# Designs tried in a protein design run: peptides against a protein of PDB entry 4DOW. Part 16

Target 1, 157 residues: chain A of PDB entry 4DOW
Amino acid sequence: TFSWVGRPLPNRKQFQQMYREICMKINDGSEIHIKVGQFVLIQGEDNKKPYVAKLIELFQNGAEVPPKKCARVQWFVRFLEIPVSKRHLLGRSPPAQEIFWYDCSDWDNKINVETIIGPVQVVALAPEEVIPVDQKSEETLFVKLSWNKKDFAPLPP

## One batch from the design tools (peptide; aimed at target 1 Q43 E45 W75 V77)

Design b2_p15_2_s1 (made by RFdiffusion4, then SolubleMPNN; from b2_p15_2, 8 letters changed)
Fold by OpenDDE base, seed 3:
Parts: sequence; structure tokens; C-alpha cells
Structure b2_p15_2_s1 (fold): chain B 157 residues (1-157), chain A 15 residues (1-15)
Amino acid sequence: as target 1 above (157 residues)
Amino acid sequence: FDESYEKLLKRSKSL
């Protein structure tokens, strides 16, 4: 169950009520608050790793009937999501914790909040910084590069 | 086309 936290933010978009924070109630009764700007795991396909995204906007979509709780996101991609034929362009074998900023506008950036699994920690690193691979870092994802469906590049400014 | 690419296309906008 998802519920908005706080009052709507100022917004000029029709049919959208924007919020800063949403509360996710888990079946065990616990609650997790997620804010704009945080990173989340999004439900993927069965037996697949979840997608990774940064929350850009949280909004009630009044254009739908009934209204839906939605989010706009910046997508990240896991290495294994990148086409096999293009993975060699990275020039290295990345650790499992590495993800890539998706630098294209062709993807649907709107999601239903019901697809959010939970928050995740994402840390941006400079190219020269080493990604930790120890147990303490297994829950943290790291991003150094962007992927634009053609090549890898430094993170966008 | 490979499976991973097709998975990416599922998130593509229908333009």
C-alpha cells in the first residue's frame, strides 16, 4: 500500500498533484518512506533482477480513471541489460554492483509506484575510484558511466 | 537483436 506524505507541492501541470514523499507499507506492517531524489528498485520480469531508478517526481495522475499514484524516474541499467553485442564497448568486466545512467529519452520514464520494491543506495564514483566488492558493499550500487544505446560515456553533467 | 535488447525495448515509449 502506498500513500502520500505531506501536502501537494506547487505545480502547474494539469491533472497532476505532485508530492515530495510517499509511504510504502509492507505486508509485515512496516513502513518505508521514499522521497524524490532517492533511488529505488523497480519490479522487473519474473526471475530477473529489479530495475534501478532515481525518483524525479512523485505525482497523482488525475488523467487516469481512477487516479494513479505515479513517479517519473531517471533510469539506470544493469550491465546484463545492455545488449550482448555491445557489452564489449565497456572494455572491462564490471562488478555486479555497477550500474549505468541511461542517457536516452526513448524510454517511458513514468511508472506506477506499485512497482517500487524499495529504496536502494546508489553512489556516483569518478572513473578512477574503485568499486568496493566486499560484503558491506553488496547492497550498494555504483555508477561511473552513462549508456546511450551506442556507447558508454562519462556521467552526464 | 538479443534478449537483453528486447528487454530494454519493453521500456521504450510508443512514438
Scores: peptide ipSAE 0.065, ipTM 0.747, DockQ to the pose 0.137
OpenDDE base, seeds 1, 2, 4, 5: peptide ipSAE 0.063, 0.056, 0.065, 0.056; ipTM 0.738, 0.745, 0.742, 0.744

Design b2_p15_2_s2 (made by RFdiffusion4, then SolubleMPNN; from b2_p15_2, 10 letters changed)
Fold by OpenDDE base, seed 3:
Structure b2_p15_2_s2 (fold): chain B 157 residues (1-157), chain A 15 residues (1-15)
Amino acid sequence: as target 1 above (157 residues)
Amino acid sequence: FEEDYKKLLEKSAAL
């Protein structure tokens, strides 16, 4: 179950109510609060690992009947989600914790909040910084580069 | 893909 936290934010979008925070109630009764700007795991396809995304906007879509709780996200892509024929362009074998900023508009960046699994930590690194691969950082993802379906590039500002 | 949240976090970083 998902519920909005706080009052709607001012905006000019006719059929959208914007929010800063949403509450996710888990099956065991516990709840997790997720805010705009945080990174989340999004339900993947059958037998696939979850997608990684940064929350850009939380909003209720009043154009739908009934209204839907939605989010706009910045997608990240896992190395194994990149086509096999393009992976060589990275020039290295990335650690499992590395993800890439998806720099394309072809992937719908609007999601239903119901697809959110939970928050995840994502850390941006400079190219020269080493991704720590140890037990302590096991749950942390790291991003150095973007992927635009053609090539890898430095992270956007 | 239904798993415990903690397990999902671990799997997300362990490709």
Scores: peptide ipSAE 0.047, ipTM 0.702, DockQ to the pose 0.045
OpenDDE base, seeds 1, 2, 4, 5: peptide ipSAE 0.034, 0.059, 0.034, 0.039; ipTM 0.679, 0.692, 0.685, 0.698; seed 2 fails the geometry check

Design b2_p15_2_s3 (made by RFdiffusion4, then SolubleMPNN; from b2_p15_2, 8 letters changed)
Fold by OpenDDE base, seed 2:
Structure b2_p15_2_s3 (fold): chain B 157 residues (1-157), chain A 15 residues (1-15)
Amino acid sequence: as target 1 above (157 residues)
Amino acid sequence: FDESYKKLLEKSKSL
């Protein structure tokens, strides 16, 4: 289950209540708190790895009946999600831990919080920095570049 | 990453 943490932020939107933090209750009874600005794994489709996203906003959408707990996200994309015909543009074979900042607006960036699997660590690196691939860093994803459906580019500042 | 994902699945959300 998901529940809001704290009071709604000041907001003038009629049907939208903004929050900074949400609590995720898991099956063993423990709780995980997730805040705006953190990275999360989003449930993928059948036979697909989960999506990676950065939380931009947490809000309750009162325009829906019943009201829905939602999030706005910045999407990341895995290398294998990039069209085969364009993968060569990277010029290298990326490690499995590398993801790319999705620099397009064609994807809906609104999600239901129920699709959140859990938090994940994402670290931004300079292009020249080496991605560490070991057991200690296995849980961490790394991003060096953006992808805009046409080419790879340096990360946004 | 795959192992971390599996761990998260083991701690699935309560309904």
Scores: peptide ipSAE 0.118, ipTM 0.782, DockQ to the pose 0.058
OpenDDE base, seeds 1, 3, 4, 5: peptide ipSAE 0.118, 0.121, 0.105, 0.109; ipTM 0.780, 0.789, 0.783, 0.786; seeds 1, 3, 4, 5 fail the geometry check

Design b2_p15_2_s4 (made by RFdiffusion4, then SolubleMPNN; from b2_p15_2, 9 letters changed)
Fold by OpenDDE base, seed 2:
Structure b2_p15_2_s4 (fold): chain B 157 residues (1-157), chain A 15 residues (1-15)
Amino acid sequence: as target 1 above (157 residues)
Amino acid sequence: FDESYEKLLKKSKEL
């Protein structure tokens, strides 16, 4: 289950209440708090790895009946999600931990919070920095570049 | 995906 944490933020949007934090209660009864600005794993299609996203906004969509708890996200893309025909454009074989900033607007960036699996650590690196692949960092994802469906580019600052 | 993600998946949604 998902529940809002704290009071809604000031907002004039008629059918939206914005929040800073949401509480996710998982199967064992424990709670995970997720805030705007954090990175999350989003449920993928069957038999596919979760998507990676940064939470930009948490809001209740009052236009729906009943109201839905939603999030606006910045998408990231895994290397294996990039079309096979274009992967060569990277010019290297990335480690499994590398993800790419999705620099396109063709994807719907609104999700139901129900699709959130949990938080994940994402670290931005400079192009020259080496992605650590040891046991200590194996749970961390790293981003160095953006992908705009045409080519890879340095991350926007 | 790694064990951490798998653990999250197993725990994530029954509530």
Scores: peptide ipSAE 0.033, ipTM 0.682, DockQ to the pose 0.063
OpenDDE base, seeds 1, 3, 4, 5: peptide ipSAE 0.032, 0.029, 0.031, 0.030; ipTM 0.684, 0.651, 0.678, 0.664; seeds 3, 4, 5 fail the geometry check

Design b2_p15_3 (made by RFdiffusion4)
Pose (drawn by RFdiffusion4):
Structure b2_p15_3 (pose): chain A 157 residues (1-157), chain P 15 residues (1-15)
Amino acid sequence: as target 1 above (157 residues)
Amino acid sequence: DPIEEEKERINEKYN
């Protein structure tokens, strides 16, 4: 379950209250803070890996009744979310830990916070950097490129 | 887009 942490950010959008941070309680019993700018795993279909997204906004949406806690995200896509016909354009076999900045506005970016599984560490690498492959049997995901429905391209600014 | 429809179904589930 989720709760807001502290006061809302200075108001921007009508009927919404924005927060920098959200508190998530687990059945391990502890509390975890997830902040705007951090990444989350978002529950998709049961037979697939979670979606990955960067939190760009956290908000209480008064336009829904009853009101809900929501997030706007910048999506990332997994290699399997890229059309099979386009995968060769990468020119290599990406590891499972590599993900892609999704640079397109066609998919809506608003989610209910209850779809959040939890935070995930996502790291930007230069194209020539190699993914560890180091130990921790890492839970970290790495991003080198964006995908725009047409081609792989550099990470935006 | 099946991925987009999936995202919508998940959102509808938790709305």

Design b2_p15_3_s1 (made by RFdiffusion4, then SolubleMPNN; from b2_p15_3, 6 letters changed)
Fold by OpenDDE base, seed 3:
Structure b2_p15_3_s1 (fold): chain B 157 residues (1-157), chain A 15 residues (1-15)
Amino acid sequence: as target 1 above (157 residues)
Amino acid sequence: DKVKEELEKINEKYS
């Protein structure tokens, strides 16, 4: 169960109520609050591993009947989601914790909030910084580069 | 925790 937290934000977008925070009610009764700007895991399709995304907007889409709780996201892509023929462009074998900023507009950036599994920690690193492999950082994902379906590049400004 | 489980699955993907 998902419910909005707080009052709607000032917004000029027609048929959309913008929010800063959403509450996710877990089956055990606990609540997890997720805010714009945080990173989340999104349910994968057809037994695929969860997607990683940064929440850009949280909004209720009043253009739909009934209204739907939605989010706009910035997608990240895992190395194994990159076509095999292009993985060599990275020039290295990334650790399991590394993800890439998806710098393309061909993916639908709107999701239904019910596809959110939960929050995840994502840390941006400079190219020269080493990604920790110890257990302390086991549940943390790291991003150094972007992927635009053509090549890897530094993160967008 | 479901989140922890999913994170573990992501890590296992490269193991």
Scores: peptide ipSAE 0.045, ipTM 0.688, DockQ to the pose 0.038
OpenDDE base, seeds 1, 2, 4, 5: peptide ipSAE 0.039, 0.017, 0.037, 0.017; ipTM 0.686, 0.534, 0.677, 0.534; seeds 2, 5 fail the geometry check

Design b2_p15_3_s2 (made by RFdiffusion4, then SolubleMPNN; from b2_p15_3, 8 letters changed)
Fold by OpenDDE base, seed 4:
Structure b2_p15_3_s2 (fold): chain B 157 residues (1-157), chain A 15 residues (1-15)
Amino acid sequence: as target 1 above (157 residues)
Amino acid sequence: DKVLEELKKIQEKYS
């Protein structure tokens, strides 16, 4: 279950209430607090790995019946989610921990918070920095580049 | 911390 933390933020949108933080109650009754700006895993399709996203906004959509707890996100893409015919454009074989900033507007960036599995650690690196591949670093994802369906590029400012 | 342990297991499984 999900519940808002704190009071709604000042907002000019007619049917939306904006929030900074949400509480996720997991199976054993423990609570996880997730804030705007954090990275999360989103439930994947069928037996596929979860999607990775950065939370941009948390809001209640009052235009829907009943009102829904939603989020706007910046999507990331895993290497294996990129078409096989385009993977060669990277020019290297990335480690399993590398993800890419999705620099396209064709994906719906609005999600229901119920699709959030939990938080995940994502670290941005400069192109020359090495991604650690030791056992301890397997819990962390790393991003160096963006993907715009045409080519890889440096991260947006 | 049980929450942290669960999160680590999730991250290890899906990352």
Scores: peptide ipSAE 0.020, ipTM 0.570, DockQ to the pose 0.033
OpenDDE base, seeds 1, 2, 3, 5: peptide ipSAE 0.020, 0.049, 0.019, 0.036; ipTM 0.604, 0.677, 0.582, 0.662; seeds 2, 5 fail the geometry check

Design b2_p15_3_s3 (made by RFdiffusion4, then SolubleMPNN; from b2_p15_3, 5 letters changed)
Fold by OpenDDE base, seed 2:
Structure b2_p15_3_s3 (fold): chain B 157 residues (1-157), chain A 15 residues (1-15)
Amino acid sequence: as target 1 above (157 residues)
Amino acid sequence: DPLKEELEKINEKYS
């Protein structure tokens, strides 16, 4: 379940109440607070791996009946989400932990918070930096580049 | 770590 944390932010949008933080109750009954600016895993299709996104806004959409808890996100893409015909453009075989900043507007960036699986750590790296794969960082994702459906581009730290 | 356990479950489910 999801519930808002704190008071709504000042906002002049008639049908939207904006928040800074949301509370997610996980399987063991504990609560995880997720804030704007954090990274999250979002439910994928069928048995596909979850999507990765950065939370940009948290808001309750009062235009819907009943009101929906929503978020606006910046998408990332996994290497395997990139079409096979385009993967060669990377020029290397990325580790499983690498993701790419999705530099396109064709994806709807509005989601229902109920699709959020949980938070995830995303670390930006320079292209020359090595992605560590150890026990401590096994669940950490790393981003070096952007992907705009045409090519990869450097993402400066 | 509850978060780690959740992430592991996610990975198992979607791997």
Scores: peptide ipSAE 0.022, ipTM 0.570, DockQ to the pose 0.039
OpenDDE base, seeds 1, 3, 4, 5: peptide ipSAE 0.020, 0.019, 0.019, 0.019; ipTM 0.563, 0.558, 0.551, 0.553

Design b2_p15_3_s4 (made by RFdiffusion4, then SolubleMPNN; from b2_p15_3, 9 letters changed)
Fold by OpenDDE base, seed 3:
Structure b2_p15_3_s4 (fold): chain B 157 residues (1-157), chain A 15 residues (1-15)
Amino acid sequence: as target 1 above (157 residues)
Amino acid sequence: DEVKKELEKIQAKYS
């Protein structure tokens, strides 16, 4: 279950109440607070790995009946989600922990918060930095580059 | 895939 934390933030978007933080209640009864700017795993399709996203906005969509708790996200893409014909453009074999900033607008950036599986740690690295592969970092994802469906590029500023 | 295993653990924890 999900519930808003705090008061709505001022915004200029009609029918939307924006929030800074949402509370996620998990199965053991404990609560996890997720804030704008943090990274989350989003439920994938059947037999697919969860999607990775950065929370850009948390908002209640008042245009829907009933109002829906939603988020706008910045998507990341896994290497194996990139078309086979384009993977060679990376010029290397990335570790499984590497993800890429999806620099395209063709994906719907609006999600229902109910699709959030939970938080995930994403660390931005410089291209020359080595991705650590140890038990401590096994749950951490790393991003060095963006992908715009045409080529890889440095991360956006 | 070790990452897959970790993701599954995370999903199980928060589901």
Scores: peptide ipSAE 0.030, ipTM 0.600, DockQ to the pose 0.054
OpenDDE base, seeds 1, 2, 4, 5: peptide ipSAE 0.028, 0.025, 0.026, 0.028; ipTM 0.653, 0.658, 0.655, 0.653

Design b2_p15_4 (made by RFdiffusion4)
Pose (drawn by RFdiffusion4):
Structure b2_p15_4 (pose): chain A 157 residues (1-157), chain P 15 residues (1-15)
Amino acid sequence: as target 1 above (157 residues)
Amino acid sequence: SDVEKLAEEAKTALS
């Protein structure tokens, strides 16, 4: 379950209250803070890996009744979310830990916070950097490129 | 559900 942490950010949008941070309680019993700018795994279909997204806004949406806790995200896509016909354009076989900045506005970016599984560490690498492949049997995901429905391209500013 | 709606949108957008 989720609760807001502290006061809302200075108001921007009507009927919404924005927050920098959200508190998530687990059945391990502890509390975890997830902040705007951090990444989350978002529950998709039961037979697939979670979506990955960067939190760009956290908000209480008064336009829904009853009101809900929501997030706007920047999506990332997994390699399997890229059309099979386009996968060769990458020119290599990406590891499972590599993901792609989704640079397209077609897919809506608003989610209910209850779809959040939890935070995930996502790291930007230069194209020539190699993914560890280190130990921790890492839960970290790495991003080198964006995908725009047409071609792989550099990470945006 | 929210999950089903999100999955449907993703399927459409990412096709």

Design b2_p15_4_s1 (made by RFdiffusion4, then SolubleMPNN; from b2_p15_4, 5 letters changed)
Fold by OpenDDE base, seed 5:
Structure b2_p15_4_s1 (fold): chain B 157 residues (1-157), chain A 15 residues (1-15)
Amino acid sequence: as target 1 above (157 residues)
Amino acid sequence: SDVEELNEKRKKALS
């Protein structure tokens, strides 16, 4: 289950209450707080790796009945989600821990918070930096480049 | 479901 933490942020959106933080209650009774700006894993297809996103907004959408707890996100994509015909544009075989900043606005960036699995660590690296693949970084994802459906590009500093 | 809808939209966008 998910519940809002703190008071709603002042905003002019009539049907939306915005928040900075949400609490996710896990089955064992423990609670995890997730804030705007953090990275999360989002449920994907069955038996597929979860999606990765950065939370940019948390809001309750009062225009829906019943009101829905939502988030707006910045999407990342995994290498295997890129069309086979375009993967060669990377010029290398990326490690499994590498993800790419999706630099398009061609689909909805709104999600139901209930699709969130939990937080994840995402580290931005310069293109020349080596992605560490060891036990210490096993759960960490790394991003060097953006993908805009046409080509890969370095992330802005 | 919300997950199914998300998956379909994502596949369409990334195709």
Scores: peptide ipSAE 0.604, ipTM 0.945, DockQ to the pose 0.863
OpenDDE base, seeds 1, 2, 3, 4: peptide ipSAE 0.597, 0.599, 0.600, 0.598; ipTM 0.944, 0.944, 0.945, 0.944

Design b2_p15_4_s2 (made by RFdiffusion4, then SolubleMPNN; from b2_p15_4, 4 letters changed)
Fold by OpenDDE base, seed 3:
Structure b2_p15_4_s2 (fold): chain B 157 residues (1-157), chain A 15 residues (1-15)
Amino acid sequence: as target 1 above (157 residues)
Amino acid sequence: SDVEKLNEKRKKALS
């Protein structure tokens, strides 16, 4: 169950109410609060490898009946989601914890918040920094590069 | 479902 936290933010979009934070209530009754700017795991076909995204906006879409709780996200992609023919462009075998900033505008970046599994930690690293792969860091994902469907590139500022 | 639609769009976009 998802519910908005706080009052709607000032917004110029006619049918959208924007929020800073959403509350996710889990099965044991506890609550997890997720804010704009945080990273989340989103349900995919492979339960072991959910999608990763950064929350850009949280909004209720009032144009729909009933209104839907939605999010606008910045997508990340996992290495294995990149076409086989292009993976060589990375020039290395990335660790399982590495994800890539999807640098394209050709894809819908809106999701239903109900697809959110929960929060996740994503850490941006410089290319020369080593990704920790020890047990203590298994829950953390790391991003060094962007992927624009053509090549890998340094992260945008 | 929303998840199914998302998955389809994702695969199409990344292919």
Scores: peptide ipSAE 0.646, ipTM 0.953, DockQ to the pose 0.759
OpenDDE base, seeds 1, 2, 4, 5: peptide ipSAE 0.644, 0.645, 0.641, 0.645; ipTM 0.953, 0.953, 0.952, 0.953; seed 1 fails the geometry check

Design b2_p15_4_s3 (made by RFdiffusion4, then SolubleMPNN; from b2_p15_4 with A7N A10R T12K)
Fold by OpenDDE base, seed 2:
Structure b2_p15_4_s3 (fold): chain B 157 residues (1-157), chain A 15 residues (1-15)
Amino acid sequence: as target 1 above (157 residues)
Amino acid sequence: SDVEKLNEERKKALS
């Protein structure tokens, strides 16, 4: 169950109400608040490898009937989602915790918040920094590079 | 479903 937190932000869009925060009620009755700017896991085809995204906008879409709670996101991609023929461009075998900033505008970035599984920690690293793989960081994902369907590139500072 | 649609669009975009 998802519900908006706080009052709508000022917005000029007629059929949309924007919010900074949403509340996610989980199975045990606890509540998790997720804000714009945070990273989330989104339900995918493989439950063990959910999609990763950064929330850039939260809004109620009043143009839908009934109204839908939506989000705009910045997508990340996992290495195994990259075509086999292009994986060699990375020049290394990435750890399972590495994800890549999707640097394309050719893909819809709107989702239904109901597809959100929960928050996740994403840490940006320089290419030379080592990705830690231990019990304390196993749930943390790391990003060093972007992927634009043609090549990998360092993230801007 | 929303999930199914998302999956298909993702596959198309990343292929």
Scores: peptide ipSAE 0.666, ipTM 0.955, DockQ to the pose 0.776
OpenDDE base, seeds 1, 3, 4, 5: peptide ipSAE 0.664, 0.666, 0.663, 0.665; ipTM 0.955, 0.955, 0.955, 0.955

Design b2_p15_4_s4 (made by RFdiffusion4, then SolubleMPNN; from b2_p15_4, 5 letters changed)
Fold by OpenDDE base, seed 3:
Parts: C-alpha cells; structure tokens; sequence
Structure b2_p15_4_s4 (fold): chain B 157 residues (1-157), chain A 15 residues (1-15)
C-alpha cells in the first residue's frame, strides 16, 4: 500500500499533484518513507536483479481515473542489461554492485509507484575509486559512469 | 500489467 505524505507541492503540470514523499506500508504493518531524490529498487523480471532508479518526481496523475500514483525517475542500468556486443566498451569486468546512469531520453521515465520494491543506497564514485564489495556494503550499489547506448562516459561532478 | 509493460519497454529501449 502506498500513500502520500504531506501536502501537494506547487507545480505547473496539468492534472498532476506533486509530492515530496510517499509512504510504503509493508506486510508487517511497518512503514517506509521514500522521498524525492532517493534511490529505489523497481520490480523487474528477475527478482534477484531489480531495476534501480533515482526518484525525480512523485506525483498523482489526475488524468487517469482513478488517479494513479506515479513517479518520474532517472534510470540506471545493470551491466548485464547492456548488449553483449557493447559490454567490451567498458574495458573491465565490473563488480555486481556497479550500475550505470542511463543517459538517454528515448525511454519513458514514468513508473507506477506500486512497482517500487523499496529504497536502496546508491553511491557515486570517481572512476579511480575502488568499489567495496565486503559484507558491510553488500546492500550498496555504486555508479561511476553513464551509458548512452553508444559508450560509457564519466559522470560529471 | 504495469510490470509487464515496463519490462517490455525496457528491453526494447536497451536493445
């Protein structure tokens, strides 16, 4: 169950009410609050490899009946989602915890909040920084580069 | 479903 937290934010988007925070109620009755700017796991085909995204907007789509709770996201992609023929462009074998900023506008970035599994920690690193893969950081994902379907590129500071 | 649609679009976009 998802519910809005707080009052709608002022915005100029027609038929949309924007929010800063959403509450996800878990089976045990506990609640997880997720805010704009945080990173989330989104349900995919493989339960062990959910999609990763940064929440850019939280909004209720009033154009739909009934209104739909939605999010606008910045997508990340996992290495194995990149075509086999292009993976060599990375020039290295990334650890499982590395994800890539999807730098394309050719794909809808709106999701139903109900596809959100939960929050996740994503840490941006410089290319030269080592990704820690110890038990203490197993839940953390790391991003160094963007992927634009053509090549990998460093993230701007 | 929303998930199925998302998955299909994602695969298409990333191919």
Amino acid sequence: as target 1 above (157 residues)
Amino acid sequence: SDVEKLNAERKKALA
Scores: peptide ipSAE 0.683, ipTM 0.957, DockQ to the pose 0.796
OpenDDE base, seeds 1, 2, 4, 5: peptide ipSAE 0.683, 0.682, 0.680, 0.679; ipTM 0.957, 0.957, 0.957, 0.957

Design b2_p15_5 (made by RFdiffusion4)
Pose (drawn by RFdiffusion4):
Structure b2_p15_5 (pose): chain A 157 residues (1-157), chain P 15 residues (1-15)
Amino acid sequence: as target 1 above (157 residues)
Amino acid sequence: DPIQEEKERMNEKFS
């Protein structure tokens, strides 16, 4: 379950209250803070890996009744979310830990915070950097490129 | 787009 942490950010959008942070309680019993700018795993279909997204906004949406806790995200896509016909354009076999900045506005970016599984560490690498492949049997995901429905390209600014 | 439809179904489920 989720709760807001502290005061809302200075108001921007009507009927919404924005927050820098959200508190998530687990059945391990502890509390975890997830902030705007951090990344989350978002529950998709049961037979697939979670979606990955960067939190760009956290908000209480008064336009829904009853009101809900929501997030706007920047999506990332996994390699399997890229059309099979386009995968060769990458020119290599990406590891499972590599993901892609999704640079397109066609998918809506608003989610209910209850779809959040939890935070995930996502790291930007230069194209020439190699993914560890180091130990921790890492839960970290790495991003080198964006995908725009047409081609792989550099990470935006 | 099936992926987009999936995202919408999951969002509606938890709305």

Design b2_p15_5_s1 (made by RFdiffusion4, then SolubleMPNN; from b2_p15_5, 9 letters changed)
Fold by OpenDDE base, seed 1:
Structure b2_p15_5_s1 (fold): chain B 157 residues (1-157), chain A 15 residues (1-15)
Amino acid sequence: as target 1 above (157 residues)
Amino acid sequence: DEVKKELEKVNAKYS
């Protein structure tokens, strides 16, 4: 189950109450708090790896009946999700831990918070920085570049 | 802890 933490933030969006933090309660009674700005794993389709996203907004959508707990996210994409014909544009074989900032607006960036699996660590690196591949950092994902369906590019500011 | 289990699965996939 998911519940809001704290009072709604000031905003002027009709039918929306914005929040800074949400609480995810699991079956054993423990709680995981997730805040705007953190990275999360989102349930993928059957037999697909979870999606990776950065939380941009947390809000309750009062325009729906019943109101729904939602998030706006910045998507990341995995290398193997990039079309085969375009992968050569990277010019290298990325490690499994590398993801790419999805620099397109064609994907719906609104999700139901119920699709959130949990938090994940994502670290931005400069192009010259090496992605660690040791066992100590296997749980961390790394991003160096963006992908806009046409080419790879430096990360947006 | 189902969240922990899912995170472990994800970590394995990205290893």
Scores: peptide ipSAE 0.032, ipTM 0.653, DockQ to the pose 0.038
OpenDDE base, seeds 2, 3, 4, 5: peptide ipSAE 0.030, 0.028, 0.017, 0.015; ipTM 0.632, 0.628, 0.505, 0.518; seeds 4, 5 fail the geometry check

Design b2_p15_5_s2 (made by RFdiffusion4, then SolubleMPNN; from b2_p15_5, 11 letters changed)
Fold by OpenDDE base, seed 1:
Structure b2_p15_5_s2 (fold): chain B 157 residues (1-157), chain A 15 residues (1-15)
Amino acid sequence: as target 1 above (157 residues)
Amino acid sequence: DELEKRLKEVNAKYS
């Protein structure tokens, strides 16, 4: 169950109410609050690892009947999601914790908030910084580069 | 498009 936290933010988009925070109620009755700017895991197909995304906007889409709780996201991509024929372009074997900023703006990246599994920690690193692979850091994901479907590149500012 | 497919995949369960 998802519910909005706080009052709607001012915006000029017709039929939309924007929010800074959403509350996710989990099975044990506890609640997790997720804010714009945080990172989340998104459910895909059952046999796939969850997708990783940064929340850009949280909004209720009143143009739909009934209204839907939505998020606009910035996607990340896991190395194994990159086509096999392109993986060599990285020039190294990345650790499992490395993800890549999906540098693609062709689509309105809108999702239903119900697809959110939960929050995840994503840390941006400079290329020279080492990704820790210790057991204590296995829950944290790291990003150094972007992927634009053609090649890897430095992270956007 | 891979990204389009992702969006459709993600939202299909809750549309």
Scores: peptide ipSAE 0.616, ipTM 0.935, DockQ to the pose 0.676
OpenDDE base, seeds 2, 3, 4, 5: peptide ipSAE 0.615, 0.615, 0.615, 0.615; ipTM 0.935, 0.934, 0.934, 0.934

